# Peptides against a protein of PDB entry 5ONS: the designs that were tried, part 141

Target 1, 181 residues: chain A of PDB entry 5ONS
Amino acid sequence: MFKKFDEKENVSNCIQLKTSVIKGIKNQLIEQFPGIEPWLNQIMPKKDPVKIVRCHEHIEILTVNGELLFFRQREGPFYPTLRLLHKYPFILPHQQVDKGAIKFVLSGANIMCPGLTSPGAKLYPAAVDTIVAIMAEGKQHALCVGVMKMSAEDIEKVNKGIGIENIHYLNDGLWHMKTYK

## One batch from the design tools (peptide; made by RFdiffusion4, then SolubleMPNN)

Design b2_p26_1_s2 (from b2_p26_1, 14 letters changed)
Fold by OpenDDE base, seed 3:
Structure b2_p26_1_s2 (fold): chain B 181 residues (1-181), chain A 26 residues (1-26)
Amino acid sequence: as target 1 above (181 residues)
Amino acid sequence: MEEEIKKVEEEQQKELIAKNLAPLVD
């Protein structure tokens, strides 16, 4: 989603949200990520304005105090940014790739099934379309946010093709954006 | 006091992230 993304070229505008809209977004975030509920007031304090950065290709980024928190495309589900996920790693279920898959993930490639079933990888139960944090063998922080294209069960059985779609990865355009006020 | 603690924690977290992720990006 952000392989060719540049803040100077791909950001269209930024809007401050009304209280009613913020309430709706918070409810949606709790529905998508139940574990975030106790932390939501810390992540999105009531006293702080919430903004949406509108980008090309129908991408929207939710920001508070310049911090990039979540993003979505075409009013679909929200994804956490890697920067938020590094602070709150529990908001997504995890999948772990082996060491050999790291270079491919960091190039923006989708994650193939063998990279999730090989020694050093860890595959946890997850349904199709689940948003997941991609971990790597021996690393503490997520290197990618992805979407399950196959269930964990099917990844193990079929062990061929795209297991997880790469949505946001370290050193992509969103990562380099860092902050926006 | 609470605000100061939060600021320190955020800075420490940023430094930790930078140190741990630098080898992956470079």
Scores: peptide ipSAE 0.019, ipTM 0.459, DockQ to the pose 0.037
Fold by OpenDDE base, seed 5:
Structure b2_p26_1_s2 (fold): chain B 181 residues (1-181), chain A 26 residues (1-26)
Amino acid sequence: as target 1 above (181 residues)
Amino acid sequence: MEEEIKKVEEEQQKELIAKNLAPLVD
């Protein structure tokens, strides 16, 4: 999603949200990520304005105090940014790739099944379309936010093809955006 | 005190992130 993303070229505008809209978004976030509820007031303090940065390709980024928190495309589900995920690693369920897959993930490549079933990888139960944090062998922080294209069960059984779609990865265009005030 | 604790935790977290991610970003 952000492989060729550049803040200067791909941001269209920024809007400040009304209180009612913010409430709706918070409810949606809790629905998507139930574990975030106790932390939501810390992540999105009531006193702080919430903004949406509108980008090309129908991408929207939710921001508070310039911090990029969540993003979505075409009004689909929200994804946490890696920066937020690093602060709150429990927001997403995890999958772990082996050391050999790291360089490919960081190039924006989708995660192939063998990278999730090989020694050093850890595959946890997850259904298709689940948003997941991609961890790496020997690393503490997520390298990527992805979406399961196969169930964990099918990844193990078939062990061929794209297991997880790479949505947002470390050092991509969104990562480099850092902040937006 | 709570603000100070939060600040320390944030700094520690930033350091941890930097140590973990530096080899991956370069």
Scores: peptide ipSAE 0.018, ipTM 0.448, DockQ to the pose 0.040
Fold by OpenDDE base, seed 1:
Structure b2_p26_1_s2 (fold): chain B 181 residues (1-181), chain A 26 residues (1-26)
Amino acid sequence: as target 1 above (181 residues)
Amino acid sequence: MEEEIKKVEEEQQKELIAKNLAPLVD
């Protein structure tokens, strides 16, 4: 989603959200990520304005105090940014790739099944379309936010093709955006 | 297994946040 993203070229505008809209978004976030509920007031304090940075390709980034928290495309599901995920790694279920897959993930490549089934990888139960944090062997923090394109069961069984779609990864355009006020 | 990881991470992150430690990829 952000492989060719550049803040100067791809940001259109920024709007401050109304209270009612914020409430709706918070409810959606809790629905998508139930574990975030106890932390949501810390992540999105009531006193702080919530903004949406509107980008090209129908991308929207939810921000508070300049911090990029979540993003979505075409009003689809919200994804946490890696920066938020690093603070709250439990927001998403995890999958772990082996060391060999790291360089490909960081190039924006989709994650192939063998990288999730090999020694050093850890594959946890997850259904198709589940948003997941991609961890890596020997690394502390998530390298990528992805979407399961196969179930964990099918990844293990078939062990061929794209297991997880790469949505947002370290050093992509969103990562380099860092903040927006 | 995932739930166990989640619990551990929640505890670890509480400490990390309290100490204002920057995330390290490596």
Scores: peptide ipSAE 0.020, ipTM 0.509, DockQ to the pose 0.188
Fold by OpenDDE base, seed 2:
Structure b2_p26_1_s2 (fold): chain B 181 residues (1-181), chain A 26 residues (1-26)
Amino acid sequence: as target 1 above (181 residues)
Amino acid sequence: MEEEIKKVEEEQQKELIAKNLAPLVD
């Protein structure tokens, strides 16, 4: 989603959200990420304005105090930014790729099944379309936010093709967009 | 103090990037 993203070229505008919209978004976030509920007031304090940075290709980035928290495309599901995920790693279920897959993930490539089933990888139960944090062998922090294109069960059985779609990865255009006020 | 925190965070991010991108460094 952000492989060719550049803040200077791909940001259209920024709007401050009204209270009713913020409430709706918060409810959606809790629905998507139940574990975030106790932390949501810390992440999105009531006293702080919530903004959406509108980008090309119908990408919207949710921001508070300039921090990039979540993003979505075409009013689809919200994804946490890696920066937020690094602070709150429990927001997403994890999958771990092997060491060999790291360079491909960091190039924006989708995660292939063998990279999730090989020695050094760890595959955890997850349904199709689950948003997941991609961990890596020997790495402490998530490298990528992805979406399961196959269930964990099917990844193990088929072990071929795209297991997880790469949505946002370390050092992509969104990552380099540190803050926006 | 806020500036100091920001500097520390920036350094930590740089280290994180370096650590995670290490396999790409020839």
Scores: peptide ipSAE 0.016, ipTM 0.420, DockQ to the pose 0.029

Design b2_p26_1_s3 (from b2_p26_1, 11 letters changed)
Fold by OpenDDE base, seed 3:
Structure b2_p26_1_s3 (fold): chain B 181 residues (1-181), chain A 26 residues (1-26)
Amino acid sequence: as target 1 above (181 residues)
Amino acid sequence: MEEEIKKVEEKQREEMLAANLPPLVT
């Protein structure tokens, strides 16, 4: 999603949200990520304005105090940014790729099934379309936010093709954006 | 809680630098 993204070229505008809209978004976030509920007032304090940065390709980024928290495309589900996920690693279920897959993930490549079933990988139960944090062997912080293109069960059985779509990864355009006020 | 988050960020930065990954804060 952000492989060719540049803040100067791909950001259209930024809007401050009304209280009612913020409430709706918070409810949606709790629905998507139940574990975030106790932390939501810390992540999105009531006293702080919430903004949406509108980008090309129908991308929207939710921000508070300049911090990039979540993003979505075409008003679909919200994804946490890696920067937020690193502070709150429990927001997403995890999948772990082997050490050999790291270089490909960091190039923006989709995660192939063998990288999730090989020694050093850890595959946890997850349904298709689940948003997941991509961990790697020997690493404590997520390298990527992805979407399950197959269930964990099917990844294990078929062990061929794209298991997880790479949505946001370390050193992509969103990562380099860092902050926006 | 803010102090604990800062510690996590610092640890992350150190780990990422050690792994030759982009730092959390440049």
Scores: peptide ipSAE 0.017, ipTM 0.416, DockQ to the pose 0.065; fails the geometry check
Fold by OpenDDE base, seed 1:
Structure b2_p26_1_s3 (fold): chain B 181 residues (1-181), chain A 26 residues (1-26)
Amino acid sequence: as target 1 above (181 residues)
Amino acid sequence: MEEEIKKVEEKQREEMLAANLPPLVT
């Protein structure tokens, strides 16, 4: 989603959200990520304005105090940014790729099944279309936010093709945006 | 890239500790 993203070229505008809209978004976030509920007041303090950075290709980035928290495309599901996920790693279920897959993930490549079934990888139960944090062998923090294109069961069974779609990865355009006020 | 990851890990670890956040799962 952000492989060719540049803040100067791809950001259209920024709007401050009304209280009612913020409440709706918070409810959506809790629905998507139930474990985030106790932390939302810390992540999105009531006293702080919430903004949406509108980007090209119908991308919206939710921000508080300049921190990029979540993003979505075409009013689809919210994804946490890697920066938020690093602080709150439990927001997403995890999958772990082997060491050999790291360089490909960081190039924006989709994650192939063998990278999830090989020694050093860890494959956890997850349904198709689940948003997941991509961990890496020997690394502490997530390298990528992805979407399961196959169930974990099918990844293990078939072990061929794209297992997880790469949505947002370390050092992509969103990562380099860092903050937006 | 590896250096970037390491820097991020160190920074975020410190921030997590300061904020008393749950430990990372690896």
Scores: peptide ipSAE 0.020, ipTM 0.451, DockQ to the pose 0.045
Fold by OpenDDE base, seed 5:
Structure b2_p26_1_s3 (fold): chain B 181 residues (1-181), chain A 26 residues (1-26)
Amino acid sequence: as target 1 above (181 residues)
Amino acid sequence: MEEEIKKVEEKQREEMLAANLPPLVT
């Protein structure tokens, strides 16, 4: 989603949200990420304005105090930014790729099944379309936010093709967009 | 299967919280 993203070229405008809209978004976030509920007032304090940065290709980024928190495309599900995920690693369920997959993930490539089933990888139960944090063997922080294209069960059984779609990865265009005030 | 997977996912999130993946504040 952000392989060719540049803040100067791809940001269209920024809108401050009304209180009622913020409440709706918070409810959506809790529905998507139940574990975030106790932390949501810390992540999105009631006193602070919430903004949406609108980008090309129907991308929207949710921001508070200039921090990029979540993004979505075409009013689909919200994804946490890697920067938020690094602060709150439990927001997403994890999958772990082996060392060999790291360079490909960091190039924006989708995660192939063998990279999730090989020694050094850890595959956890997850359904298709689940948003997941991609961890890596020997690394502490998530490298990528992805979406399961196959269930964990099917990844193990079939062990061929795209297991997880790469949505946002370390050092992509969104990562380099540190703040937006 | 969907309900069972959802239950497993929720359990994993709870386990991550219990395993001291605290929020990092900078």
Scores: peptide ipSAE 0.021, ipTM 0.548, DockQ to the pose 0.387
Fold by OpenDDE base, seed 4:
Structure b2_p26_1_s3 (fold): chain B 181 residues (1-181), chain A 26 residues (1-26)
Amino acid sequence: as target 1 above (181 residues)
Amino acid sequence: MEEEIKKVEEKQREEMLAANLPPLVT
């Protein structure tokens, strides 16, 4: 989603959200990520305005005090930014790729099933379409945010093809967009 | 601030542990 993203070229505008819209977004975030509920007041304090940065390709980035928190495309599900996920690693269920997959993940490539079933990888239960944090063997922080294209069970059973779609990864265009005010 | 940070880190650790699932493949 952000492989060719550049803040100067791909940001269209920024709008401040109304209270009612913020409430709706918070409810949606809790529905998507139940584990975030106790932290939501810390992540999105009531006193702080919430903004949406509108980008090309129908991408929207949710921000508070210039911090990039979540993003979505075409009114789809919200994804946490890696920067937020690094602060709150438990927001997403994890999957771990082996060492060999790291370079491909960091190039924006989708995660193939063998990279999730090989020694050094860890495949955790997850349904298709689940948003997941991609961890890596020997690394502490998530390398990317992805979407399960197969269930964990099917990844193990079939062990061929795209297991997880790469959505946002370290050092992509969104990562380089550190803040926006 | 340091005490508050420590408290948050402890809570984060607990949440991470609570969210931990057994892997299907190890």
Scores: peptide ipSAE 0.029, ipTM 0.506, DockQ to the pose 0.064

Design b2_p26_1_s4 (from b2_p26_1, 11 letters changed)
Fold by OpenDDE base, seed 4:
Structure b2_p26_1_s4 (fold): chain B 181 residues (1-181), chain A 26 residues (1-26)
Amino acid sequence: as target 1 above (181 residues)
Amino acid sequence: MEEKIKEVAEKQRKELLAANLPPLVT
């Protein structure tokens, strides 16, 4: 989603959200990420305005105090930014890729099944379409936010093709967009 | 399977909360 993203070229505008809209978004976030509920007031304090940065290709980035928190495309599901995920790693279920997959993940490539079933990888139960944090062997912080294109069970059984779609990865255009005030 | 998914997810969350890892500094 952000492989060729540049803040100067791809940001259209920024809007401040009304309280009612913020409430709706918070409810959506809790629905998507039930584990975030106790932390949501810390992540999005009531005192702080919430903004949406509108980008090309119907991308919207939710921000508080300039921090990029979540993003979505075409009113689809919200994804946490890697920066938020690094602060709150429990927001997403984790999957771990092997060392060999790292360079591909960091190039924006989708994650192939063998990279999730090989030695050094760790595949945890997950349903198709689940948003996941992509961890890597030997790394403590998520490299990528992805979406399960197959269930974990199917990844193990089929073990070929795209297991996880790469949505946002370390050092992509969104990552380099550190803040937006 | 859904129950297993939920169980594993909860376990992961608890472990991550307990670990309290610092954010990546860039």
Scores: peptide ipSAE 0.553, ipTM 0.889, DockQ to the pose 0.922
Fold by OpenDDE base, seed 1:
Structure b2_p26_1_s4 (fold): chain B 181 residues (1-181), chain A 26 residues (1-26)
Amino acid sequence: as target 1 above (181 residues)
Amino acid sequence: MEEKIKEVAEKQRKELLAANLPPLVT
């Protein structure tokens, strides 16, 4: 989603949200990420305005005090930014790729099944379309936010093709954006 | 399988909360 993203070229405008809209978004976030509920007031303090940074390709980035928190495309589900996920790693269920898959993930490539089934990888039960944090062998922090394109069960059984779609990864355009006020 | 998914997710969440890892330094 952000492989060729540049803040100066791809951001259109920024809108401050009304209270009612913020409430709706918070409810959606809790629905998507139940574990975030106790932390949501810390992540999105009531006293702080919430903004949407509108980008090309129908991308919207949810921000508070310039911090990039979540993003979505075409009114789809919200994804946490890696920066938020690094602060709150429990927001998403985890999958772990092997050491050999790291360079491909960091190039924006989708994660192939062998990278999730090989020694050094850890494949945890997950349904198709689940948003997941992609961890790596020997690394403490998520490399990528992805979406399961196959269930964990099918990844193990089929063991070829795209297991997880790469949505947002370290050093992509969103990562380099850092802040927006 | 759904129950197993929930179980594993809960375990991961608890472990991550307990670990309290700092953000990646950039």
Scores: peptide ipSAE 0.548, ipTM 0.887, DockQ to the pose 0.873
Fold by OpenDDE base, seed 3:
Structure b2_p26_1_s4 (fold): chain B 181 residues (1-181), chain A 26 residues (1-26)
Amino acid sequence: as target 1 above (181 residues)
Amino acid sequence: MEEKIKEVAEKQRKELLAANLPPLVT
């Protein structure tokens, strides 16, 4: 989603959200990520304005005080930014790729099934379409936010093709955006 | 499998909360 993303070239505008819209978004976030509920007031304090940074390709980034929190495309599901996920790693269920897959993930490549079933990888139960944090062997912080394209069960059984779609990864355009006020 | 998914997810959540990892410095 952000492989060729540049803040200066791909941001269209920024809007401040009204209270009712913010409440709706918070409810959506709790529905998607139930574990975030106790932390949402810390992440999105009531006193702080919430903004949407509108980007090309129908991308929207939710921000508070310039901090990039969540993003979505075409009004689909919200994804946490890696920066937020590093602060709150429990927002997403985890999957772990082996060391060999790291360079491919960091190039924006989708995660192939063998990279999730090989030694050094850890594949946890997950349904198709689940948004997941992609961890790597020997690393403490997520390298990528992805979406399960197959269930964990099917990844193990089939062990061929795209297991997880790469949505946002370290050092992509969104990562380098850092803040937006 | 649905129950197992929930169980694993909850376990991960608890472990991560307990670990209280600092964010990546950038």
Scores: peptide ipSAE 0.552, ipTM 0.889, DockQ to the pose 0.894
Fold by OpenDDE base, seed 2:
Structure b2_p26_1_s4 (fold): chain B 181 residues (1-181), chain A 26 residues (1-26)
Amino acid sequence: as target 1 above (181 residues)
Amino acid sequence: MEEKIKEVAEKQRKELLAANLPPLVT
């Protein structure tokens, strides 16, 4: 989603959200990420305005005090930014790729099944379409936010093709955006 | 399987909370 993303070229505008819209978004976030509920007031304090940075390709980035928190495309599900996920690693269920997959993940490549079933990888039960944090052998912080294209069970059984779609990865255009006020 | 997914996810979340990993500094 952000492989060729540049803040200067791909941001259209920034809009401050109304309270009612913020409430709706918060409810959606809790529905998508039940574990975030106790932390949501810390992440999105009531006193702080919430903004949407509107980007090309129907990408919207949710921001508070310039911090990029979540993003979505075409009013689809929200994804946490890696920066937020690094602060709150429990927002997403994790999957771990092997060491060999790291360079490909960091290039924006989708995660292939063998990278999730090989020695050094850790594949946890997950349903298709689940948003997941991609961890790596020997790394403490998530490298990528992805979406399960197959269930964990099917990844093990089929062990071929795209297991997880790469949505946002370390050092992509969104990562380099850092802040937006 | 769905129940197992939920159980594993909850366990993982608790472990991550307990680990209290500091943010990556860049």
Scores: peptide ipSAE 0.545, ipTM 0.886, DockQ to the pose 0.898

Design b2_p26_2_s1 (from b2_p26_2, 8 letters changed)
Fold by OpenDDE base, seed 4:
Structure b2_p26_2_s1 (fold): chain B 181 residues (1-181), chain A 26 residues (1-26)
Amino acid sequence: as target 1 above (181 residues)
Amino acid sequence: DPLDEIDVELSDEVLKALEEALKAQE
């Protein structure tokens, strides 16, 4: 989603959200990520304005105090940014790729099944379309936010093709955006 | 390694929440 993203070229405008809209978004975030509920007040303090950065290709980035928190495309599900995920790594269920897959993920490539079934990988139960944090063998922080294209069960059984779609990865255009005020 | 350059320290509370989440994930 952000492989060719550039803040200077792909950001259209920024709007400040009304309280009612913020409430709706918070409820949606809790529905998508139940574990975030106890933390949402410190992630999105009530006293702080919430903004949406509108980008090309129908991408919207939710920001608070200039921090990029979540993003979505075409009013689909929200994804946490890697920067937020690094602070709150429990927001998403985890999957772990082996060392060999790292360089490909960091190039924006989708994650193939063998990279999730190898000895260095860890595959946890997850349904299709689940948004997941991609962890790397021997590394502490997530390198990618992805979406399960196959269930964990099917990844193990079939072990061919795209297991997880790469949505946002370390050092992509969104990562380099850092902040927006 | 770019992953090793990430400078984020997690609090005990966050680590506990992560541990619980990972356990629940099976």
Scores: peptide ipSAE 0.698, ipTM 0.960, DockQ to the pose 0.898
Fold by OpenDDE base, seed 5:
Structure b2_p26_2_s1 (fold): chain B 181 residues (1-181), chain A 26 residues (1-26)
Amino acid sequence: as target 1 above (181 residues)
Amino acid sequence: DPLDEIDVELSDEVLKALEEALKAQE
């Protein structure tokens, strides 16, 4: 989603949200990520304005005090940014790729099944279309936010093709955006 | 910052593997 993203070229405008809209978004986030509810007041304090940065290709980024928190495309599901995920790693279920897959993930490539089934990888139960945090062998922080294109069960059985779609990865255009006020 | 260390360690590898990574994916 952000492989060719650049703040200077791909940001259109920024809108400050009204209280009613913020409440709606918070409810959506709790629905998607039930475990975030106790932390939501810390992530999005009531006293702080919430903004949406509108980008090209129908991408929207939710921000508070310039911090990029979540993003979505075409009014689809919200994804946490890696920066938020690093602070709250429990927001997403995890998958782990082997060391050999790291360079490909960080190039924006989709994650192939063998990188999830090989020694050093860890494949956890997950249904197709689940948003997941991609961990890597020997690393403590998530490298990528992805979407399961196959169930964990099918990844193991088929072991061929795209297992997880790469949505947002470390050092992509969104990562380098850092803040927006 | 631990994140900065990760970026530095993997940056050269990412750049070198970019083309082959694009070919490897479907």
Scores: peptide ipSAE 0.020, ipTM 0.480, DockQ to the pose 0.055
Fold by OpenDDE base, seed 3:
Structure b2_p26_2_s1 (fold): chain B 181 residues (1-181), chain A 26 residues (1-26)
Amino acid sequence: as target 1 above (181 residues)
Amino acid sequence: DPLDEIDVELSDEVLKALEEALKAQE
């Protein structure tokens, strides 16, 4: 989603949200990520304005005090940014790739099934379309936010093709955006 | 490695939440 993303070229505008809209978004976030509820007040303090940064390709980024928190495309599901996920790693269910897959993921490549079934990888139960945090063998922090394109069960059985779609990865355009005020 | 350059220290509370989440995922 952000392979060719550049803040200067791909951001269209920024809108400050009304309180009612913010409340609706918070409810959506809790619905998608139930475990975030106790933490949402410190992530999105009531006193702080929430903004949407509108980007090309119908991408919207939720920001608070310039921090990029979540993003979505075409009013689809929300994804946490890696920067937020690093602070709250429990927001998403985890999947772990082996060491060999790291360089490919960091180039924006989708995660192939063998990278999830090989020694060093850890594959946890997950349904198709589940948004997941991609962890790496021997590393503490997530390197990617992805979407399951196959169930964990099918990844193990078929072990061929794209297991997880790479949506947002470390050092992509969104990562380099860092903040927006 | 770029992953080793990430400088985020997690609180005990966050770590506890993570532990619980990971246990539930297994």
Scores: peptide ipSAE 0.694, ipTM 0.960, DockQ to the pose 0.914
Fold by OpenDDE base, seed 1:
Parts: sequence; C-alpha cells; structure tokens
Structure b2_p26_2_s1 (fold): chain B 181 residues (1-181), chain A 26 residues (1-26)
Amino acid sequence: as target 1 above (181 residues)
Amino acid sequence: DPLDEIDVELSDEVLKALEEALKAQE
C-alpha cells in the first residue's frame, strides 16, 4: 500500500474530527481489536484532537498529536501503523517469518508460505483476511503489518504461494512519514 | 539491521499484555 508512497506527493489534506466521529472510530477500533480497549485512553487521550490525514488512492491516516496511529483504504478496516504496533505489540495477532524472509518483506514482497513453515518461523492459527503482525526470527519488533491470504491451516497444508499480503512494512513510505501535525 | 535499530522501551504492563495475548494465540 505504501511502497510508492511519498508524503509530499500523496498527502491531500488533513481534517480534525468531531467528538461524535471520534467516538464512532474508537468503537470501530475496539470491535476490530478488542484487546486495545484498556489502552485507548492513553493512545487517544480525550484532551487531544484526533485528525485524519487524507491521501491519494482513498487512504486515510488517523493521527493524534502528530503520531500516526491507524490507517485504512476506501473506508475498509483499520490497520495499526508499525510505530503504534511497536509500542503496543499485542494489538494484532502475530505470525513469525524465518530469517531468510526478512529481506524480501522489507522490499515490500508478499510473504510466501515457505517463509512461514520453515525452521525459525512460527505460524499461529488465523483465518483468511485476518490482519496480523509479522515478526521475524530472533527479532523483537514487528517488521510488517499484513493480511492473511490463506488460513494458517492451508498455509501448512499447501505450503506454496502467497500466505500473507504485505500491507505496511518497515522503511516504506508510511514509516518514513514519521509524524504529521 | 533495520530491525535492531528500533528503540522502543516497553513497560511491564505492556509486556504482561503481550504475554497474555501470545499465550491466548497458541
């Protein structure tokens, strides 16, 4: 989603959200990520304005005090940014790729099944379309936010093709955006 | 290694939440 993304070229405008809209978004976030509920008050303090950065291709980024928290496309599901995920790594269920897959993920490539079934990888139960945090063997922090294109069961069984779609990865255009006020 | 350059300190509360989440995932 952000492989060719540049803040200077792809950001259109920024709007501050009304209280009622913020409430609705918080409810949506809790629905998508139930474990985030106890943490929302510190992630999105009531005293701080919430903004949406509107980008090309119908991408919207939710921000608080300049911090990029979540993003979505075409009013689809919200994805946490890697920066938020690093602070709250429990927001998403995890999948772990082996060491050899790291360089490909960091180039924006989708995650192939063998990278999830090989020694050093860890594949946890997950349904198709589940948004997941991609971890790496021997590394503490997530390198990618992805979407399951196959169930964990099918990844193990078929062990061929795209297992997880790469949505947002370390050092992509969104990562380099850092902050926006 | 870009992953090793990430410097985020996690509180005990966050670590506990992570542990619980990972336990539930298995």
Scores: peptide ipSAE 0.693, ipTM 0.960, DockQ to the pose 0.924

